# Peptides against a protein of PDB entry 8RAJ, part 8

Target 1, 54 residues: chain A of PDB entry 8RAJ
Amino acid sequence: LPAENEDPDKAVVDLHRSPPKTKDPDLTPSGIIAKVKAGDMTQETARELLLAMR

## One batch from the design tools (peptide; made by RFdiffusion4, then SolubleMPNN)

Design b2_p30_7_s4
Fold by OpenDDE base, seed 5:
Structure b2_p30_7_s4 (fold): chain B 54 residues (1-54), chain A 30 residues (1-30)
Amino acid sequence: as target 1 above (54 residues)
Amino acid sequence: EEEEEERRRREEEERRRRERDELLKEYFAE
């Protein structure tokens, strides 16, 4: 007898799991400014990223 | 429950827009 242990529960694409918004804390307005203050980002790149935020 | 989640999402989006505009004014205004 083939043991069909197809666990059917692994195929529930949780459509309600918002893809982990890797809220890269680095992509928040405050995270961008923190990188500039740390010297890890240029002011120009930070300005462009902030302007691109919707 | 869905209406409350949508409200929270809009409030978070507005807060991030305000924070962006404040930071642009504080650090990048000529």
Scores: peptide ipSAE 0.293, ipTM 0.762, DockQ to the pose 0.038
Fold by OpenDDE base, seed 4:
Structure b2_p30_7_s4 (fold): chain B 54 residues (1-54), chain A 30 residues (1-30)
Amino acid sequence: as target 1 above (54 residues)
Amino acid sequence: EEEEEERRRREEEERRRRERDELLKEYFAE
């Protein structure tokens, strides 16, 4: 019986995964920091989101 | 009434900007 070669190529890390469009138009600055403190957001993503706020 | 609503909107936008700038200085200053 031929062993089915499990193709190792399923690790296409989609480097083009659009930054999670936080579809929450109500995300406050304090809400961003709360997600970082909870471990639900990276510090870099939080910095970028805060800088993008007008 | 429209002038009071515009004033309230401006005060809220200014508050959000101050909070953003404070958090950037506290957590993301290089």
Scores: peptide ipSAE 0.291, ipTM 0.764, DockQ to the pose 0.031
Fold by OpenDDE base, seed 2:
Structure b2_p30_7_s4 (fold): chain B 54 residues (1-54), chain A 30 residues (1-30)
Amino acid sequence: as target 1 above (54 residues)
Amino acid sequence: EEEEEERRRREEEERRRRERDELLKEYFAE
């Protein structure tokens, strides 16, 4: 019975594969307000982010 | 096709600006 040599090299996590840039979901104006309502963002930070949106 | 893409980008930018200004007025106007 031929032993199938499973090449152990398929587990080389390409350390040069930049982690998929989690596109930080572009904080939409509605997404900012949703974070404030969830308690994940302060009102002041939300105001500053909204004012910084072009 | 390029003119229609530019138009869609401008319409989306204007929509985002309006939504921003409405939310600033509703939540952060004194």
Scores: peptide ipSAE 0.292, ipTM 0.764, DockQ to the pose 0.029
Fold by OpenDDE base, seed 3:
Structure b2_p30_7_s4 (fold): chain B 54 residues (1-54), chain A 30 residues (1-30)
Amino acid sequence: as target 1 above (54 residues)
Amino acid sequence: EEEEEERRRREEEERRRRERDELLKEYFAE
């Protein structure tokens, strides 16, 4: 099976276009840190997401 | 009932803000 190159640019959560849906467990502060610890998210993306949370 | 739901929403929002600020301080403070 060819690994679908998920375009890393599609993983750029446009913080301006999609307000974090407060219902996505992966977009909670704990869920973000869990993804970083799993290696599924960069520290920079995690920082940006946490700073964008109101 | 609406006042209790609004209180729960505010408490959850405040908890998320505290958790965010703690995580920013722990993982991203220079």
Scores: peptide ipSAE 0.290, ipTM 0.761, DockQ to the pose 0.032

Design b2_p30_8_s1 (from b2_p30_8, 8 letters changed)
Fold by OpenDDE base, seed 1:
Structure b2_p30_8_s1 (fold): chain B 54 residues (1-54), chain A 30 residues (1-30)
Amino acid sequence: as target 1 above (54 residues)
Amino acid sequence: ANPEAERALDELEPEEVAARRAAAAAAAAA
């Protein structure tokens, strides 16, 4: 089976789409906060995502 | 309401602080 080179950086989370019920840890509230702390996500993008999840 | 998302929002910097930091970063790049 070809290794799906899903470049993890290409999950363009459509901020206007309901967060997929994805098992992606990066789309959990905790994963979002982790990305912000790592500098991989802006505070604003994180805020928009979390507001959509509440 | 997702109580985990609400808690995560409270862990973010206040919008005014984030905006000030973004403005400072933009000014430093300029």
Scores: peptide ipSAE 0.486, ipTM 0.812, DockQ to the pose 0.456
Fold by OpenDDE base, seed 5:
Structure b2_p30_8_s1 (fold): chain B 54 residues (1-54), chain A 30 residues (1-30)
Amino acid sequence: as target 1 above (54 residues)
Amino acid sequence: ANPEAERALDELEPEEVAARRAAAAAAAAA
């Protein structure tokens, strides 16, 4: 049976890859604008959040 | 400065326009 030579270098989970900073997608500028456009956030709440992160 | 936040602020309605709309919506719900 041909042993598929799985390149062991592809199995190196880069343990030094900083865990994906789960940037709350809801708290990004783009996420805020998406919520406003969907009607899930008020213009005022969006303004307050964006002013705090500028 | 977060340039994405600044651009997102420019995509919002002017505060006065948003406030008038919110007040009109509140008055229509009363």
Scores: peptide ipSAE 0.507, ipTM 0.816, DockQ to the pose 0.449
Fold by OpenDDE base, seed 3:
Structure b2_p30_8_s1 (fold): chain B 54 residues (1-54), chain A 30 residues (1-30)
Amino acid sequence: as target 1 above (54 residues)
Amino acid sequence: ANPEAERALDELEPEEVAARRAAAAAAAAA
């Protein structure tokens, strides 16, 4: 069965229009800040991720 | 549109401060 070609453009457009509530706790705003505070993520990477979620 | 992301951005260090800290850490490790 062809894996539904979730049009990467639809996933990207959906991320841009309404960032899905990531079920990944590490990708939530709070999870990102926790990783930065732990030293597991750079401030720059955190900023980029959070800007994409805004 | 995401007030949690906006609040999280405000908790980040200013880019200049982060860069200065990274440069100081690199200099201390040399």
Scores: peptide ipSAE 0.496, ipTM 0.807, DockQ to the pose 0.432
Fold by OpenDDE base, seed 4:
Structure b2_p30_8_s1 (fold): chain B 54 residues (1-54), chain A 30 residues (1-30)
Amino acid sequence: as target 1 above (54 residues)
Amino acid sequence: ANPEAERALDELEPEEVAARRAAAAAAAAA
């Protein structure tokens, strides 16, 4: 059985990529905080993203 | 300044606290 390709398309938020103008709820300040609280994002990555949005 | 981003930054752990936790975890794994 082919091992399920765990879809590597878990969008690694490339911090060097201009934030897509997509209304991605996961890239809003509230969405970032929700990911941190869920353990799906590090405090450091969240800080860098939020600082870029300030 | 985005006031929503600023409020979200205030909900994060202080950088010094996060760094201290990471350093303690690294020291415990050595």
Scores: peptide ipSAE 0.491, ipTM 0.806, DockQ to the pose 0.420

